Peptides against a protein of PDB entry 6RGO. Designs and how they scored, part 313

Target 1, 392 residues: chain A of PDB entry 6RGO
Amino acid sequence: MALKLLGFNQDATCFSVISSNKGVTIYNCDPFGKCFELEKSTSNDEELDFLVEMLFSTSLIAVVDKTIGASKRKKLKIVNTKRKATICELTFPHEIMDVIMNRKIICVVLKSDQIFVYDISCMKLLRTIDVRGEKLKSTSKFRNSEAVGDIGVRVSLSTDNNSILCYSSYSKSDKENAPLNDIVVFDALKCIQINVLPAVHQSNIVCIACSPDGMLMATASEKGTIIRVFKTIDTENDEPILVNEFRRGSRPSRISEMKFNHDNTLLACVGESDTIHIFALPVTTTEADANEDDTLQQSSHSLSSSINGLQYISKGLANRFGKIIVSKIPTQSQQRHVAYIKIPENAKYRIGFPKDTTNTIHICGEDGNYLVYSIPRNEVGPCTLVKSNTFD

## One batch from the design tools (peptide; made by RFdiffusion4, then SolubleMPNN)

Design b2_p26_5_s1 (from b2_p26_5, 11 letters changed)
Fold by OpenDDE base, seed 2:
Structure b2_p26_5_s1 (fold): chain B 392 residues (1-392), chain A 26 residues (1-26)
Amino acid sequence: as target 1 above (392 residues)
Amino acid sequence: MVTNNASEEQLKEYQELLKEELELLE
C-alpha cells in the first residue's frame, strides 16, 4: 500500500501516517501499535492528502483534508480521537499549508503567506501575521509574484510553554522575486516580534526547526548543504548570534525535516538523501551551578579532545547598506555530523526525539518501518539499531 | 474572513476536554 508520512508528535510518543486504503492512522511508539484510525470519508481513488498535528500524546488532533478536489483544504478540524468526533471547525479564506501546535498555541499557515496564531484553550485568534503584507510595507513595488508552487512560508514552534515561533520572511530587496531568506522570531503568547535574522541563506529557506525550549533555531535553504543554528532571543550588539554552521554534504539535497533533542545537545536532519545526519551542539554551560562542593575524586580520564570550537563570532560585516550579512563561517570551521543513519534511497523518512532519552532517535519511513536508534556519545559513527517495528 | 463553525456547546466541550488532557501532561 502507498504510505505517506505525516510525522511524529512533539515528544515522539506517536507518529501519523496516511494509508491509501484506510485514511489517517496514528501509531503509538511504546508499546508499538495503532492508537487511532480516521477512516477515509470517500470511496474515490483520489490520492489522500492530510495535515495532522497531534497535541503530544493527548486525544486532541488538528486535521486538514488536503485531498485534491476536496473543498476541505481551507478547513481545520479539531478532533477528539477517543470520541472520534469533530469538536471544532475553522474555515480559512485560503488553503492551509501547515499547522503546528503546543500546549498553548495553534499556528495555521495559509497559502496567502499568512500565519494565524490561536490560543488553543479557547480557539481565540491572538494574531494574524501577514508575511507578504510586511514585505509590501517594507518594499513599495512588489508585484503579485505567484509564489512559485513549492516555496511558501515555513514555520516552527517551540514545544514548551514559551511558544517561540520562528518563521521565514521575505528579504528587503527591490527585486520582484525576493527570496524567503529572512527569519522572524515571534513570541506567540505575547504576540511580540522578538528578533529578525536577515539573509540567513542566499536562497529560500525550506526547513526551520525551533528547539523545544525556543532558545535555538536551525535553518536550511533549498540547497540543503549548510545548516545554520542561531540563538532565537539573544543578540550581540543588536546582531544575530550564529551558534553553529553544519555541513550536511557537498551535493545539493533538500532537507525535509530537522529536529533538536530535548536538551539542545543534538540536531538531526532528514530529507531526499540516503542519510539522516545528527550534529552535536555545544553545551552552553550556564556557569550558575558551580557552587556544589561535592568532592568526589573520580579520576575519569576524559580524553579532552579539545575541539577548540573557535567561536568564530562571525562579526556580521554590516556592508554599507546596514544589511547584516551573516558572515560565512570559513569552510574549515564547518562542523560535520557526529552520527548518522543510512536509510533506503528515495525513502521518505521522518524523525523524532523522545523526551526521556536524549541519545535516542525515533525514525519512520514510507516503507513501513518504525525504527529506534541509539546515538553514539563519544564517537563519530553510525547509530545502533535498538528496536524495529513494521506498519501498514 | 475566518469562520468558526463550532457551536457554543462544542466550544465548551472542547475547553473541558482540553483542560482534562492538559492536566494529564503536567
Scores: peptide ipSAE 0.301, ipTM 0.873, DockQ to the pose 0.835
Fold by OpenDDE base, seed 3:
Structure b2_p26_5_s1 (fold): chain B 392 residues (1-392), chain A 26 residues (1-26)
Amino acid sequence: as target 1 above (392 residues)
Amino acid sequence: MVTNNASEEQLKEYQELLKEELELLE
């Protein structure tokens, strides 16, 4: 059967798939098995398309029927999987492009470049973010919306209760064709903009990941050759907001998904390439007070490759939105992956990090494989397959 | 304009259910 992957939930305890014949199926990862099935409502041989976002391991899912010709592309359904009942239905003015959630917030991304932020507890609208309206405030010219192909606003939400929302925004460049290459960091609970990272790539951002705690974010452009990792909040310390730059590869390839592990030590990426890449993040050892005691704890070689070369030329006091000139980091300082997984070139894969095991990654493929890999700690190399399951 | 098609009863049932499911995650 043709499978389409929807992805893992926030803690990688479940994943969702579309089966052409069955509709939406949710699988539990451990023990492996079907936990929910949403039957196909239409007898038509139309290619099924859905958005499904699950709230962790709960019975709560958000569902959008995106099937071509379906009048339902503007409808968000909140479904209880135990009762098999729709408990809430929201109809939006435009097609829904993405839905993300945590324990506090649902964010709904529209084709209009609007983000609707809801309190999950009552489905109350907290904020509408108009990314185009922000652009129009900077650029006096109305662009006709039709010609922007597969390039929309990208979002990621922290899985914690802080509910840090990262989204792509249009650069303030006077060019008619301003790319979606700015990042806004937003407190979704307080409805406050925390930060703006200007021009984090030269082209449109196509993938964003927020760390579980909302302290880090990763970005990739249409080229998918470089991944950048940023702090979401300016710390009072003169520390650079750009903490890492990773090289996925030399060839352009779209990155479809990125994920941090639960302790912010690893970043994984997957996309159109035959390889899932896993990068190590430097652990910022907070200097806890060095009390004297001489115990010879074996120096775990923290690969603190000091990125010495990012001279932030802080020109001029006045505009608090300092032009983060992402100076071209010399290609030599770009870190490579520490681990990788080979996948079939023609199979789309999704990734998830389980909460309880920081060195384990879950992956699932449109080839019907659910795979658990162990990530090597001390060596650069392939991940080891630990568990394999199949689904249809 | 966003329209909510949930009744007040459905929204109450949603709130009760969400509370129960969130208490199971703590």
Scores: peptide ipSAE 0.302, ipTM 0.873, DockQ to the pose 0.834
Fold by OpenDDE base, seed 4:
Structure b2_p26_5_s1 (fold): chain B 392 residues (1-392), chain A 26 residues (1-26)
Amino acid sequence: as target 1 above (392 residues)
Amino acid sequence: MVTNNASEEQLKEYQELLKEELELLE
């Protein structure tokens, strides 16, 4: 049977799949089992395509049927899973590309590079964000790239009530083919732009993850070799703060999903490679409780590696390319994964971090496997499989 | 233009349901 993964909900208590024979199925993670099924409306052998976003473990889901015709691809349905009823239906001017939500906000991303921000409590439109702006409307060559994985606007929303929205934006280059390599940080509740991170990669951003608290953001480009982690709100001298730069690999490979764990100590990534990578983030020790005088002379060998080798890359070329965030992190100090999971070659997997267990990761595959792994804390190595289930 | 196809009754039912489900998440 052909399975297509839709992903985990915000707290990894549920995941959604498309089964070619059944339609959309939502599984509960613990206890493992089917909690909802949306039957296929048509007997046709058409390949099923849906967007499904679940509001945590609630009976509320947002559904977009992308299977049949250009009209349904523009409809967002809010469904009560307990009643199996559509309780709200919104029709958009363009195809829906993504839907994300938290307890306060629904964001709807269109193929037109527009983001519609709604107050979930009343389905009131708070803002329409036009990522193309007025300038790019003239080059109305809709990329008729039927190419699998169209380079559109990417979004991520904090799972907390602060509702920090991170989205990819076009660089200010007057080129017809400006890359989606800027990030905008947006307060979705107040409808205010908080920050702009210019040219965070050299190529289009294809994956974004916001931390649950909205304080961190991870980005990956089409190359998928480097993951960058930034502060979302805080700036240093009006410049973006790069917290981490991680190396996933030496070979290009697309990253499809990234997620932070609930305490911002881990970042996981998955994509076209045979490996899920897990990176450790430095714990920001709030300096508050370090008053206990325990003089353990851990000789922190200050690798005072003399950062004298700031080669003056000549000022002249930097002015024409928008301020590329040149990693201040030397290529040799790029951190690698602390943990990994091997997955079958060419199997699409999705990832989720459960709220209650910061060192556990949930994964599910189009191979019909739901797997729970324990992440090692003190050693670089493979994750340990704790639980496995199968689904159809 | 975005169209909302929900009736006033459906929107009221949505608001009641959402309130109940959000109170379970606090």
Scores: peptide ipSAE 0.289, ipTM 0.869, DockQ to the pose 0.855
Fold by OpenDDE base, seed 1:
Structure b2_p26_5_s1 (fold): chain B 392 residues (1-392), chain A 26 residues (1-26)
Amino acid sequence: as target 1 above (392 residues)
Amino acid sequence: MVTNNASEEQLKEYQELLKEELELLE
């Protein structure tokens, strides 16, 4: 049967799939099993397409039926899975491209490059962000919707209550074809723009991940060779802080998903390549706990390989035209993965980090595999398979 | 324009359900 992956929920306790014959199925990760099914409403042999966003392990899901006709693709349904009932239905002016949520906020991304921000508690609209409208002061030509292809606004939301929204925006270049290579950081609760990271890549951003706490973001372009990690809120001399630059590979390959683990120590990426890459982040010692003098001498020879070479070359070359170019980390200081998982090249995979186990990753494939891997702590190498399950 | 097709009763049921489900996540 053809499976299509929808992904993991925020805490990787559940994942969602489309089965061509059944409709949407939600699986629980532990204990592994089917917990919900949304039956196919149509007897037609039409290819099923859905957006499903689950609110953690709750009975609340946001669903968009993208299978049939332009009208359904504009409808967001809030469904109670226990009652199998639609509680709320929102109809948008344009096709829904993405839906993301946390305990406080629902964000709805439209094909019009609009982001609708809702208070989840009452479904009240807090903000409409028009990612094109910020540019409309200069060039009146609507990009004909045909020329946009697969390149739309990308979003990521922190899973915490701070509700930090990161989204891709159009660069201020006077060119009709400005790339989606800026990042805006937005407080979704207060409806305030916090930061703007200009030109974080040379080409369109196709993947964004926000950390669970909203303090970090990862970005990848359509080239997918370099992943950049930035601070979201903090700036140095009004310039973006580049924390890490990771090399996924030398060959171009689309990154479809990235995720941070719950303690911001790991970043995973998956896409069209045969490899899930896991990168280590430097532990940001919050200066607060520096006072407890406790002398425990345990001489664990942590191979602190001298990460001395991250000179914060915050030398933003302000080019003469006010274009902030994010300084590239020298290619010699580009970090590689610390761990990896081999996957079938022809199977799309999704990734999730469980809350309770910082060195565990959940993955699921369109090949019908749900896999749990242990991530090595002290050695660069393959992850170890811990659990394996199959789904249909 | 966005249209909300939920009744006030459905919105209240949603709010009650959301509250119950969020209290279970804390």
Scores: peptide ipSAE 0.308, ipTM 0.876, DockQ to the pose 0.850

Design b2_p26_5_s2 (from b2_p26_5, 11 letters changed)
Fold by OpenDDE base, seed 4:
Structure b2_p26_5_s2 (fold): chain B 392 residues (1-392), chain A 26 residues (1-26)
Amino acid sequence: as target 1 above (392 residues)
Amino acid sequence: PLVNNASEEQLKEFEELYKEELEKLE
């Protein structure tokens, strides 16, 4: 059967898939099993396409049927999984591209490069964010480039109640083809822009991850060779703080998903490559006052590479030719992965970090594998498979 | 225009269910 992965929920307790014959299925991770099925409404052999966003392990899900007709692609349904009933339906002016939620907020991304922000408690619209702004309304040329269907506004939302929304925005270039290479940090509850990170990559941003607490974000471009980690709120001299720069690889490869673990110590990435990469983030050692006493030489080789805060001098020297020159971060600051998982070539995988186990990663594949790996802390190497299940 | 197709009764049922399900996440 052809499987299509939808992803894990916020705490990796559940994942969702599309089965060509059954429709949408949600699996519980532990104990492993089906917890919900949404039946296929049509007998046609049409390829099923859905967006499904879960509210953690609750009976509430957001569903968009993208399979049939332009009208359905504009409808968001809130479904009670216990009753198998639609309890709310929202209709949008444009096709829904993405849906993300936490305990407080639902964000709906449209093909028009608009983000609708809702208070989930009452389904009240708090804000409409127009990422194109006023200037691009005049060029009603929708990029009719069918071929690059993947370049749009990317979003990530903190899983906490602070509801920090990170989204890609168009750089202020007078060019009709401005790249989506800026990041905006937005307080989704207060509806306030907190920060703007200009030109974080040279090409369009295709993947964003926000940390669970909203204090960090990771970004990747179309090249997928470099991942950058920034502080979301904090600035140094009104400039963005680059915390880390990671090298995924030397060859271009698309990154489809990135996630932080719950304590911000790990960042995982997955995409078109045969490898899930896991990077260690520097733990902010709170200077716990080292009281003098016990000389126990526990050689915890904490790879505290004290990366002195490399000021991301976004000297976007707007050279006279309108090329945003992203400052070359010295290649010496580029860290490699600390751990990895090998996956089948051309298999799409999704990743999740469980809340209770900071050294564990959940992965699922369109090959029908749900896998739990242990992440090594003290050595660079492969992750160890702890649990395996199959689904259809 | 945005169209909320939920009735006031459906929105109330959603608000009640949302509260009951949030209490399980705390």
Scores: peptide ipSAE 0.355, ipTM 0.852, DockQ to the pose 0.858
Fold by OpenDDE base, seed 5:
Structure b2_p26_5_s2 (fold): chain B 392 residues (1-392), chain A 26 residues (1-26)
Amino acid sequence: as target 1 above (392 residues)
Amino acid sequence: PLVNNASEEQLKEFEELYKEELEKLE
């Protein structure tokens, strides 16, 4: 059957898929099995399209029916999976493009480049973020629906209660075709803008990942050759801190998803390529007062030797003159993957990091494979397949 | 316009269910 992957939940305990014949199915990862099915309400042979965002492993899911029908694409349904009932319905002025949530916040991204931020506890609207701002309201000729390709506002939300929202924004360039290459960091609970990272790529940002704690953010452009990792909150001299720059490859390839593991030690990326790449992040030793002399010095050295070449290049990406600072990180200092998974050509995969196992990655494919891999930590190499399951 | 189509009863049921499901994640 044709499967479409929706993705893993926040802690990779579940994943959701669209089956062409059945509708939305949610699988539990361990024990592996179907835990919920949302039956197709329409007998039409129309290609099913849905957004599904899970609230972790709870019975609460947010669902958008994106199947042909202008009214349904504007409706967010909160569904109780145990009761198989819609308990809340929100109607938006525009098509819903994305939905993300954590324990505190739901963010709804619209085709209008608006982000609606809700307190999940009472479904109250906290903020409407207009990413276009006031200047672009006048030039809102509807981008003809055909030319609004896959380029829209991208969002990522921290899975913790701090609810750090990272979103792509239009550069302040007076050009009608300003790229979505700025990033805003937003406290979704307090509704305060924390930081702005200008021109982090030369082209539109197509993928963002926030770390679980909201302290790091990864970004990729349409080229997908370079992944950049920034601090979200901290700034040096009012300039954004670039922590890492990773090279996925030399050939352009779209990155569809990136995720940090639970402890911010790994960043995985997946997309149109035959390879899932896993990158090691430098362990930011918080300066916990290491007054205690204890001799566990020796084992950390081997992986540190490849990472030690990344001096914190506090080179603020914000040239005061609006010039895109192409990171002068020499192409030689671009870190490669530490681990990889080969996937079938043309198979779309999604990734998830389980909370309890920092060296494990969950992946699922539109080929009907759910796979669990162990990530090598001491050497550069392939991940080891630990468990495999199939779904339909 | 944004329309919340949930009744006050549905919102209350949602708030109760949200609380019950959140307490299982803590």
Scores: peptide ipSAE 0.368, ipTM 0.854, DockQ to the pose 0.868
Fold by OpenDDE base, seed 2:
Structure b2_p26_5_s2 (fold): chain B 392 residues (1-392), chain A 26 residues (1-26)
Amino acid sequence: as target 1 above (392 residues)
Amino acid sequence: PLVNNASEEQLKEFEELYKEELEKLE
């Protein structure tokens, strides 16, 4: 059967798939099994295409049927999985490209480069963000974006209640072909722009991940060779803070998904390559909790593996033209993965981090494998397979 | 125009379900 992965929910307790024969199926991760199925409404041999975003492990899902006709592609359905009933239906002026949610917010991304931000509790529209309208204020010409079907606005939302929305925006360039290489950080609850990170890559951003707490974001371009991690809110002298620059590889390869773990210690990436890469993030020890005196002499055999992670706080060399060139971290100081998982060539995989186990990663493939891996803490190497299940 | 096709009854059912499901996430 042809499987299409929709991905994990926010806490990796469930994942969703499209089966060509069954429709949308949601699996629970532990105990492993089907928890919901949305049957095909039509006997047509049409290739199924859906967006499904689940509110954690709840009975609430957002569904977009992209399979049949231009009208359904503009409809967001909120479905109660327990009742198998549509509770709410929203119709948009343009095709829905993405849907993302947390406990407070639903964001709907349209083919028009508009982001609709809703309060999930009442489905009230809080904000319409017009990424093209922001560009038009800077550049007079509409891209006839007919041909570049795969380059649109990318979004990521924090899974916490802070509801930090990161989205790709068009650079302020007089060129008709301005890339989507800026990042805007937006407080989705307050409906305010917090930060703008200009020109974070040389080419269009194709993947964004926000940390669960919204304090970090990871970005990758079409090249997928370098991943950059920034602070979302904090600035240094009104300049963006680059925390990490990771090298996924020397060869170009598209990154399809990135995720932080729940404590911001790990960043995983997956894409068209045969390898899931896991990077270690420096733990920002907030100095505050140092005061409790509890004398337990745990013999810290500090294996000081001298990861001289030179935090090149890249002082933005404000070149004479006011472009904050994110100073390239020297190629020698680019951090590599600390762990990896080998996956089948050409298999599409999705990743998720469970909340309860910061060193565990869930992965699922269009090959019908659901796999749980343990991530090594103290060594650079392969992840260890802990659990394996199959689905159809 | 944005069209919400939900009835007032469906929106109320949604708000009730959303509250009941949030209490399980806290």
Scores: peptide ipSAE 0.307, ipTM 0.831, DockQ to the pose 0.795
Fold by OpenDDE base, seed 3:
Structure b2_p26_5_s2 (fold): chain B 392 residues (1-392), chain A 26 residues (1-26)
Amino acid sequence: as target 1 above (392 residues)
Amino acid sequence: PLVNNASEEQLKEFEELYKEELEKLE
């Protein structure tokens, strides 16, 4: 059967799939099994397309039916899974492209490059973000986005209560074909812009991940060869906003998803390649809890790879050319993966990090495999398969 | 225009369910 993966929830306790015969199915990861099923409303042999965003392990899901006609593609339904009932229905002026949520916020991304930010507690609209800005409103030519492929506004939301929203934005170039290569960092609760990261890639950004705490953000372009990790907030110390550059590969390949683990020590990526890559992040030791005397001589060879090769382009040049955030880190300082998982070629996979086990990764495939892997701590190598389940 | 098709009763049921489900996440 053709399965389409929707992904894991925020804590990787559940994942959602579209089955061509059944509709939407949500699986629980542990114990493994079906926890919810949304049957097809129509017997038509039309290819099923849905957006489903689950609020953690709760009975609340956001659903968009993208299968049946242009009117349903503009409707967001909030469904109680216990009652199998629609509690709330929102209609938008344009097709819904993405829905993301946490405990506080729902963000709805439209084909119009608009982001609608809601307080989830009362479904109140807090903000409409227009990513094209006012100047492009006059040129009401919606690019027929049929011919320009999957290039749209990408979003990621922190899973914490701080609700840091990262989204791709158009560069300030007066060119009609400005790339989506800027990042805006937005406080979704306060409805304020925190930061702007200009020109983080040379091409459109196709994947963004926010850390659970909203302090870090990972980005990948259409090339998918380099992943960059940034601080979301400017630190008072003249520390570089770009904290890591990772090399996924030498060949171009689309990255479909990236995720941080719960403690920001790992970043995983998946896409069109036969390999899930896991990268180690430097542990930001917050200086605070230095008090416990535990004399364990962990010879942490801090691979303080002193990224000494960041030529700090002095603040004086930054004012004239804009904040050049992306100094060319020498290709030699690009870190590789610390761990990997081999996946079937042409199978789409999704990834999730469980909250309670920082060195465990959940993966699921359109091949009907749900797999749990252990990530090696002290060696570079393959992950170890711990648990396997199948779904249909 | 945005249309919220939820009734006041549905919004109240949503708020109650949201609160009950948040208390399980804390």
Scores: peptide ipSAE 0.285, ipTM 0.813, DockQ to the pose 0.856

